# Peptides against a protein of PDB entry 9IZ0, part 176

Target 1, 345 residues: chain A of PDB entry 9IZ0
Amino acid sequence: ITCLGSNGHTYKQLVKGGNDDLRQDAVMEQVFEQVNGFLRSYRKTSQRNLSMRTYKVIPLALKTGVIEWVQDTIPLGEYLDSAHKVYHPKEWSLSTCRKLIAEKQMEDLETRLKVYDLVCRHYRPVFRHFFLESYADPVQWFTTQTNYARSTAVASVLGHVLGLGDRHGQNILIDKTSGEVIHIDLGIAFEQGKKLPVPECVPFRLTRDVVDGMGITGVEGVFRRCMEFTLETLRREEDSLLSVLEVLRYDPLFSWLISPLRRMKKQKMQLENFNQPESGNITTDASRDPKIQRNNVSGESEAERAILKVRQKLSSTLSVEASVGELIRIAQDPSYLALMFCGWS

## One batch from the design tools (peptide; made by RFdiffusion4, then SolubleMPNN)

Design b2_p19_2_s1 (from b2_p19_2, 8 letters changed)
Fold by OpenDDE base, seed 3:
Structure b2_p19_2_s1 (fold): chain B 345 residues (1-345), chain A 19 residues (1-19)
Amino acid sequence: as target 1 above (345 residues)
Amino acid sequence: DEELKKEVEELEKLIKEAE
């Protein structure tokens, strides 16, 4: 829909109807707004304008809402598929790579590592070209690539701390004006992705293409430093962040349990992403509303476990540098990436 | 699809040759 604002501006909005509970997404955006407050208050993050890019989510009712249409964006996965065909027309198709990984998903880790390595040899990174193509001016190129590395660093730390798991290329938008990343479909938080049939094994997405977009410095430049400053800020604001999450513990709009419907949708999206190259908007008409017996006791126990896990991730037992180093290592580890649906790009 | 089956068999062969 297109709405005329009281300010005279026209806003394009995506109305989701049916089975999409946008309340989880709206709550996660509110958490990001609070975290952005912490990032603005801390000198090291404020001086770099570090923020999680947010978008407006307005839940209107159960399973209905309005999402802000983010102008001038492209899904990372859409760009990568198109760019790979241009820059590497003799390499394997995305469908071929997906098929190989899917066919061997039940094999042992050694076989899956061989398949992952084979796919990686036949599907090379291309995301560096986004910045080279989009920005003819060297200052704009450098600025947008820096903004990408910064925004990816913030999103990676928050993704780890809040347990958003692997963000596949359709859940990450690239802002063509700023180079910043925008994470969408925030319906899996607090490591709930580990309970999926294909578990999310990485703390955040740091695939070869995500790294390629950082340019020649890769993870060792702006990205690592901005992860360190972001984690340092979150550790300083631990009590403030935990207080925000404790409010969510008692929020009747927030579900600490994956709804059976959302679990089924994510399961279906995982399976369909394995089998079909075209991510059509699969409106799963889940006409059967399973009576979500919200056992309040199970939701409270999961909330307590989630908050405890956030506290553990903010622990100062390791230095910021050591913690970030380990997160970057794990997020790039082939032993985890080979287990993912799309760990090669 | 017979084409999809051939692509699978070629890919299984490539995997087996890489093992």
Scores: peptide ipSAE 0.025, ipTM 0.627, DockQ to the pose 0.008
Fold by OpenDDE base, seed 2:
Structure b2_p19_2_s1 (fold): chain B 345 residues (1-345), chain A 19 residues (1-19)
Amino acid sequence: as target 1 above (345 residues)
Amino acid sequence: DEELKKEVEELEKLIKEAE
């Protein structure tokens, strides 16, 4: 739809209907706006204009809402699939890579590491070309690559602290004008990604293509330093952040748990993305949504556990530098990436 | 489908030759 704002500007809006709970997206965007307040108030983050890129979400009902249309964006996964075909036309297809990783999913870690290494040798990073193609001016190139590294650092810290899941290449948009990342589909938070059919084992997405977009320094320099300043700000504002999350504990519309239906939908989408032939007759009679009486007690206990995990991730037991160093190490560790649905790109 | 099978068979061979 197209909306006329009170300022006389015309805005494109996406109306989303069906089984998508936009309340979770709206809540996470509210948390990001509060965190952006902290980032603007702290000298080390404000001097670098560090922010989580946000978009407006208006939930209209439990399963419907309006999302702001982000202009001049592309999904990271869409760009990468196109760019790999252009720059490496003799390398393996994304479907071949996915199939090999899937066929060996039940094998031991050693076998999965060998398969992951093989896939990595035949599917090389290309995301640096996004900046080289889009920005002929060296100042614009440097500015947009810097904005990408900064926005990815903020999103990585927030994604870890809030336990954001489902961070695949279709849920990460790139702004073609600024180089900033926009995270969408925020319905998997507080480590509920570990309950997916393929468990999420990394704190945030830091795959080879995500690193290639940072240019010659990779994770060193801008990205690492911006993660450190972001984590330092969040540790300073721990009580303020926890107070924002405590308000959500009492929101009866917020779900601290992944629904069985959402889990099944993600399982089906993962199987479809593997080009596995539909094994036909799972007549899962979806008609019995068990009225799991959300015993208020079970939802409250999950909220308390989620808030406790956020507090643990903000612990000052390790230095900011040591904590960021460990997060970067784990996010790039082949022993975790080899277990992921698409850990090579 | 057959090209993708051939690619996968060549890859399974390369994995076995690297073990």
Scores: peptide ipSAE 0.027, ipTM 0.657, DockQ to the pose 0.008
Fold by OpenDDE base, seed 1:
Structure b2_p19_2_s1 (fold): chain B 345 residues (1-345), chain A 19 residues (1-19)
Amino acid sequence: as target 1 above (345 residues)
Amino acid sequence: DEELKKEVEELEKLIKEAE
């Protein structure tokens, strides 16, 4: 839809309908705006214009809302699929890589590591080309690549601290003007991604293509330093951040748990990426729901556990540098990436 | 390594036959 704003500007808006609770997205965007306030308050983050890119979410009903149309963006996964076909036309298709990882998903870690390494050899990084193609001016190229590394660093720290899940290439947009990342579909938070059929094992997405977009220094330099400054800011504002999250504890519309419907939808999407469209009427008889031990954990006790995990992630037991170093190591570890749905790009 | 390569070549063949 197109809406006329009170400022006289016309805005394109995306109406999301379906099973996605836009209230979760709206609440997480409010948390990001508070964090952006903290990032503006400190010299080290403010001087670098560090922020989590946000978008306006207006929940209209339990399953319907209006999101701001993020103009001039592309999903990371859409760019990578198109660019890989151009730059590496003799390598494996994304479908081949997905199928191979999928078929070996029940195998041991050693087998999955061998499969992941093989996929990595036949699907090389291309995301550096986004910046090389889009920006002919060297200053604009350097600026946009720097903005990408900065925004990815903020999103990585904040995504780890808040336990953001479902960070696949379609849920990460790239702003074609600024080079900044925009995270969408925020309804898997507080480590609920570990409850997906393919559990998320990394603190944030730091795949080979995510790193390739940072240029020749990779994670070393702008990205690492901006992660450190972001984590330093969040540790200083721990009480303020926890106070924001405590307000959500009492929001009856905020779910600290992944909804069974969203879990089933993600399960189906994960399975559909494994099944070719054979037109077979697989009536998935919904009757064999593996006994979801509904641990009758009150929503309050899940909120308390989530807030406790946020506090633990903000602990000053390790230096900022040591904590960031460990997060970067884990996020790039093949032993975790080989377990992911798409850990190679 | 060679067995895994053969399995991959078979999988690539099955994918190409289904495209």
Scores: peptide ipSAE 0.024, ipTM 0.560, DockQ to the pose 0.009
Fold by OpenDDE base, seed 4:
Structure b2_p19_2_s1 (fold): chain B 345 residues (1-345), chain A 19 residues (1-19)
Amino acid sequence: as target 1 above (345 residues)
Amino acid sequence: DEELKKEVEELEKLIKEAE
């Protein structure tokens, strides 16, 4: 489908048959390609080859098929679990850390901070080793670590602006050749991650291992500056970006809301990763409101609220530097990370 | 496993002393 925007530009919509999740991913990949156009047009971002890495969404019935098509990648979470066992064999398992965080998920912030600190002391960062192991040449090592910091900065700004959720280590791939990050499973967007059973409190993933991969400067250098240049580009292209999102408002294949089925599936996956015998009747009271007529009216009002929230995130009320500084602060704040499903790595 | 049990027990004790 080709839609004409109010700006006179034609936007190609790829109508894919398949599961709703693959349609969400395909739409978000189209938004990323438009944003990559803005990043290529602006000197400060173009000179640094700043881009959101995209993947070809092939409609395979299984999410595994999408990962297999991103050649020479590894999931961040898979690398971190393997590397942690090698470099810190006396520290806690990922399963143990998850269990402790879950057992205290209903406790107060002070208790959750104590548990988070304890987990952090027994599960140290290892992602620096990815670059040290994979690249024996110092120039290749520095280049790939720089590409990682750059791609993570673009993904962090864009992920915040578009409200990308579900950014766990299995939904972030590392390109083993370039060091760049590739975000997959894009079906939680426009702050719908706040509606998960464990709400997302951070603007993007900037955990200790994500920072450890940036090298000795951490966030203070390539990452911060590339976030600033990316946000400056998105603020400059605000009207163009909003015009792209307005085209999506009328896309019948795009859902601005997380489906009840997807919420339940994420809830079940969160609970199954925790061997808690909650024999508690999950009274899915979601079965008793027959008046969830998919009133198209509710979706349109949510799209308008989502676009308004994107505009608010692009506001020039604060400088680019102040806005990026606050985003980095919040994304690393233990008071938010202690509330997350996996904030320690 | 035993060190983990001890640290969890110490944490549970600290929590219970703060309640």
Scores: peptide ipSAE 0.020, ipTM 0.544, DockQ to the pose 0.007

Design b2_p19_2_s3 (from b2_p19_2, 10 letters changed)
Fold by OpenDDE base, seed 4:
Structure b2_p19_2_s3 (fold): chain B 345 residues (1-345), chain A 19 residues (1-19)
Amino acid sequence: as target 1 above (345 residues)
Amino acid sequence: DEELQKLVEELQERIAEAQ
């Protein structure tokens, strides 16, 4: 739909209907706007225009809402799949890589590392080409690559602190004008990604293609320093951030737990990428609803645990540099990436 | 090296059978 704003401008909006709870996204976007306030108030972050890119979400009902249409964007995963076909036409398909990682998902870490290394040899990074293709002017190229590294650094710190999950290439948009990242589908937060069928073991997405987009310095320089300044800002504003999260504790629209429906949808999407259609009548005997013992883990106890975990991540026990160094190390560790659904790209 | 090569061959065969 197109809406006329009170300012006389027309805005394109996406009306989502179906089974997606947009309330979680709306709440996380409100948290990002508050954090953007902290980033604007602190000199080290303000001088670099550090922000989490946001979009407006208006939940209308449990399954319906209006989302701001993010113009001039492409999903990272869509660009990467297309670019791999162009630049590496003799390498493996994304479907092949997914299948191999999948087939060995139940194997030991050593076997999974061997498969991950093999996939990495047959699916090489290409994301640097986004900047080379899109920006013929060297100044625009450098500016957009810098904006990408900055926005990825902010999103990585916030994603870790807030425990954002489901950070696959379709949930990360690239702004084709600015090079900035826009994170979408925010319904997995506060480490609920660890409760997925394939647990999320990394603090944020820092795969080889995510690093390749940073240019010749990789994680060193702009990305690392912008993570440090962002974490320094969040540590300084810890009480303010925790106060925002305490307001969300009492928001009846917010879920501190992954919904059973969302978990089942992610299970199906993971399984459908595994099964070729063998014509076998898998009568999904829907009758084994595992008695989800509704352990009445009060939503309040999970909120308290989530807030405590945010406080622990903001702890000043380690320096900002040491904390960022360890986060970058873990996010790039093959022993974690080999366990992920798509850790190679 | 030989185990990795065997794993590569096994994985390549499974890819070829799936195409």
Scores: peptide ipSAE 0.027, ipTM 0.580, DockQ to the pose 0.008
Fold by OpenDDE base, seed 1:
Structure b2_p19_2_s3 (fold): chain B 345 residues (1-345), chain A 19 residues (1-19)
Amino acid sequence: as target 1 above (345 residues)
Amino acid sequence: DEELQKLVEELQERIAEAQ
């Protein structure tokens, strides 16, 4: 839809309907705006313009709302699929890589590591080309690549601390003007991604293409330092951040748990990437409810556990540098990436 | 390596048959 703003400007808006809980997205965007306040308050983060890119979410009803149309963006996964075909036309297709990883999903870690390594050798990183193609001026190129590394660092720390899941290449937008990342579909938070059919094992997305976009230094330099400054800021504002999250404990519309419907939708999407569309009427006989032990953990007890995990992630037991070093190590570890739905790109 | 290569070939064939 197109809306006329009170300022006389025309805004494109996306009306989202269906099974998506836009209330969770709206709440997470509010948390990001509070964190952006903290990042603006400290010299080390403010001097670098560190922020989580946000978008406006207006929930209108259960499963219906309006989201801001983010202009001049592309999904990371869409760019990577297109660019890989251009720069590496003799390598494997994304479909081949997905099928190979999927077929070995139930195998042991050793087999999955061999498959992941094989896929990595036949699907090389291309995301560096986004910056080389889009910015002919060396100053613009350097600025936008720096903005990408900075925004990815902020999103990585926040994604870890808040336990943000479902960070696949379609849920990460790239701003073509600034080079910044924009995270969308925020309804899998507080480590609920570990409850997906393919559990999320990494703290944030730091795949080979995500690193390739940082340029020749990779994670070393701008990205690492901006993660450190972001984590330092969040540790200083721990009580403020926890106070914001405590408000959500009492929001009856906020779900601290992944909904069974959303879990089933993600399961179906993960399985549909396995099945070519044979036109067979799979009447999903809904009768095999796997006995999800409804641990009748009150929503309050899940909120409390989520807040306790946020507090634990903000612990000053390790230095900022040691904590960031470990997060970067885990996020790049093949033993975790080989377990992911798309850990190679 | 040979078993993984064979699986890749079988996957490529199944992909080609479905296009």
Scores: peptide ipSAE 0.020, ipTM 0.508, DockQ to the pose 0.010
Fold by OpenDDE base, seed 3:
Structure b2_p19_2_s3 (fold): chain B 345 residues (1-345), chain A 19 residues (1-19)
Amino acid sequence: as target 1 above (345 residues)
Amino acid sequence: DEELQKLVEELQERIAEAQ
């Protein structure tokens, strides 16, 4: 829909109808607005304009809401698929790479590492070209690439701390005007992605294409330094951040338990990202209820566990530099990337 | 290794048939 604002501006909005609970997304956007307050309060983060890009989410009912249509954006995965066909037309298709990874998903780690390496050799990074194509002015090129690296650093720290998972390329938008990343579909937080049939293994998405967009310095430039400043700010504001999360513990609108519907939808999106949609009416016969042993873990005990994990991730036991170094290492480790649905791009 | 090689060959054949 298009809404006319009281300011005379027209806003495109995505109306989600059906089984999509937007309350989780709205709550995560509120947490990001609070974190953006912390980032503005500290000199090291404020001087760099570090922020998590947010979008407006208005939950209208349990299963209905309005999402701001982020103008002038493209999904990272859509750009990468298109750019790969242009720059590497003799390499494997995205569908071929997905099929190889899928067919060997049940194999041992050694076999999966060999498959991942093979896919990586036949599907090279291209995301550097986004900045080279989109910005003819060298100053705009440098500014937008810097904004991308900064935005990705903030999102990576928050993604780790709040347990947002790997964030596949369709859930990351690139702003064509600023080069900033916008994370969408925030329905899985607090490491709930580790409870999926294909568990999320990385702290955040730092694939070869995500790194390629950072330019010649890769992770060893603006990205690492901005991760360090972001984590330093979050450690200083630990009590403030935990107090925000404690409010969510008592929020009846927030679910600390992954809803069966969201689990099924993410599992289906995991399966559909392997299979091109051939136009077959797969009536998902809802009758195959896998006996998910509902351990009656109260939502309260999951909230306590989630808050405890956030506190553990904010621990000052390691330096900021050591903690960021380890996060970057793990996020780029082939042993984790080979286990992902799309760890090569 | 042989099973991975077979899978790669089958995929290369399907790619060649689709081009």
Scores: peptide ipSAE 0.023, ipTM 0.543, DockQ to the pose 0.009; fails the geometry check
Fold by OpenDDE base, seed 2:
Structure b2_p19_2_s3 (fold): chain B 345 residues (1-345), chain A 19 residues (1-19)
Amino acid sequence: as target 1 above (345 residues)
Amino acid sequence: DEELQKLVEELQERIAEAQ
């Protein structure tokens, strides 16, 4: 839809209907705006214009809402699939790579590492080409690549601290004007990604293509330093951030747990991405719901655990540099990436 | 402080509307 704003400007809006609870996205965007306040107030982050890119979400009902349509964006995964076909036309297809990882998903870590290495050798990074193709002016190229590294650093720290899940290439948009990243579909937070059919085991997405977009320095320089300044700001504002999250503990509209319906939807999407579209009517007989022991863990007890986990991630026991160094190490570790749905790109 | 207070107020309003 197109809405006329009170300022006389027209805005494109995406109306989502169906099974997506946009309340979760709206709350996470409010938390990001508060964090952006902290980033603006702190000298080390404000001097670099560090922010989490946000978008407006208006929940209209349990399953309906309006989302701001972010213009001039492309999903990271859409760009990478197209660019890989152009720059590496003799390498394996994304579907071939997904199939090989899926066929070995039940094997031991050693076997999964061998498959991951094999996939990595036949699917090379291309994301540096986004900046080289989109920006003919060297100053604009350098500026947009710097903005990408900065925005990715902020999103990586916030994504780790808040335990954001489902950070696949379709849920990360690239702004073609600024080079900044925009994270969408925020309904998997507070480490609920570990409850997915393929558990998320990395703190944030730092795959080879995410690193290739940072240019010749990779994670060193702009990205690492901006992660450090962002984490330093969040540690300084720990009590303020925890106070925001404590209010959410009592919000009956906020879900600290992944819904069974959202889990099933993500499971189906994972299975559909593993299976090429062979036109077989798989009547999924829904009858084998294993008795999920409904441990009636009150939503309050899960909220308390989530807040405690945020506090633990903000702990000053390690230096900012040591903490960021460990996060970068884990996010790039093949032993974790080999376990992921798409850890190679 | 003022932006945090505003967010707390907005969240309290949503809690009150759901009850």
Scores: peptide ipSAE 0.032, ipTM 0.377, DockQ to the pose 0.045

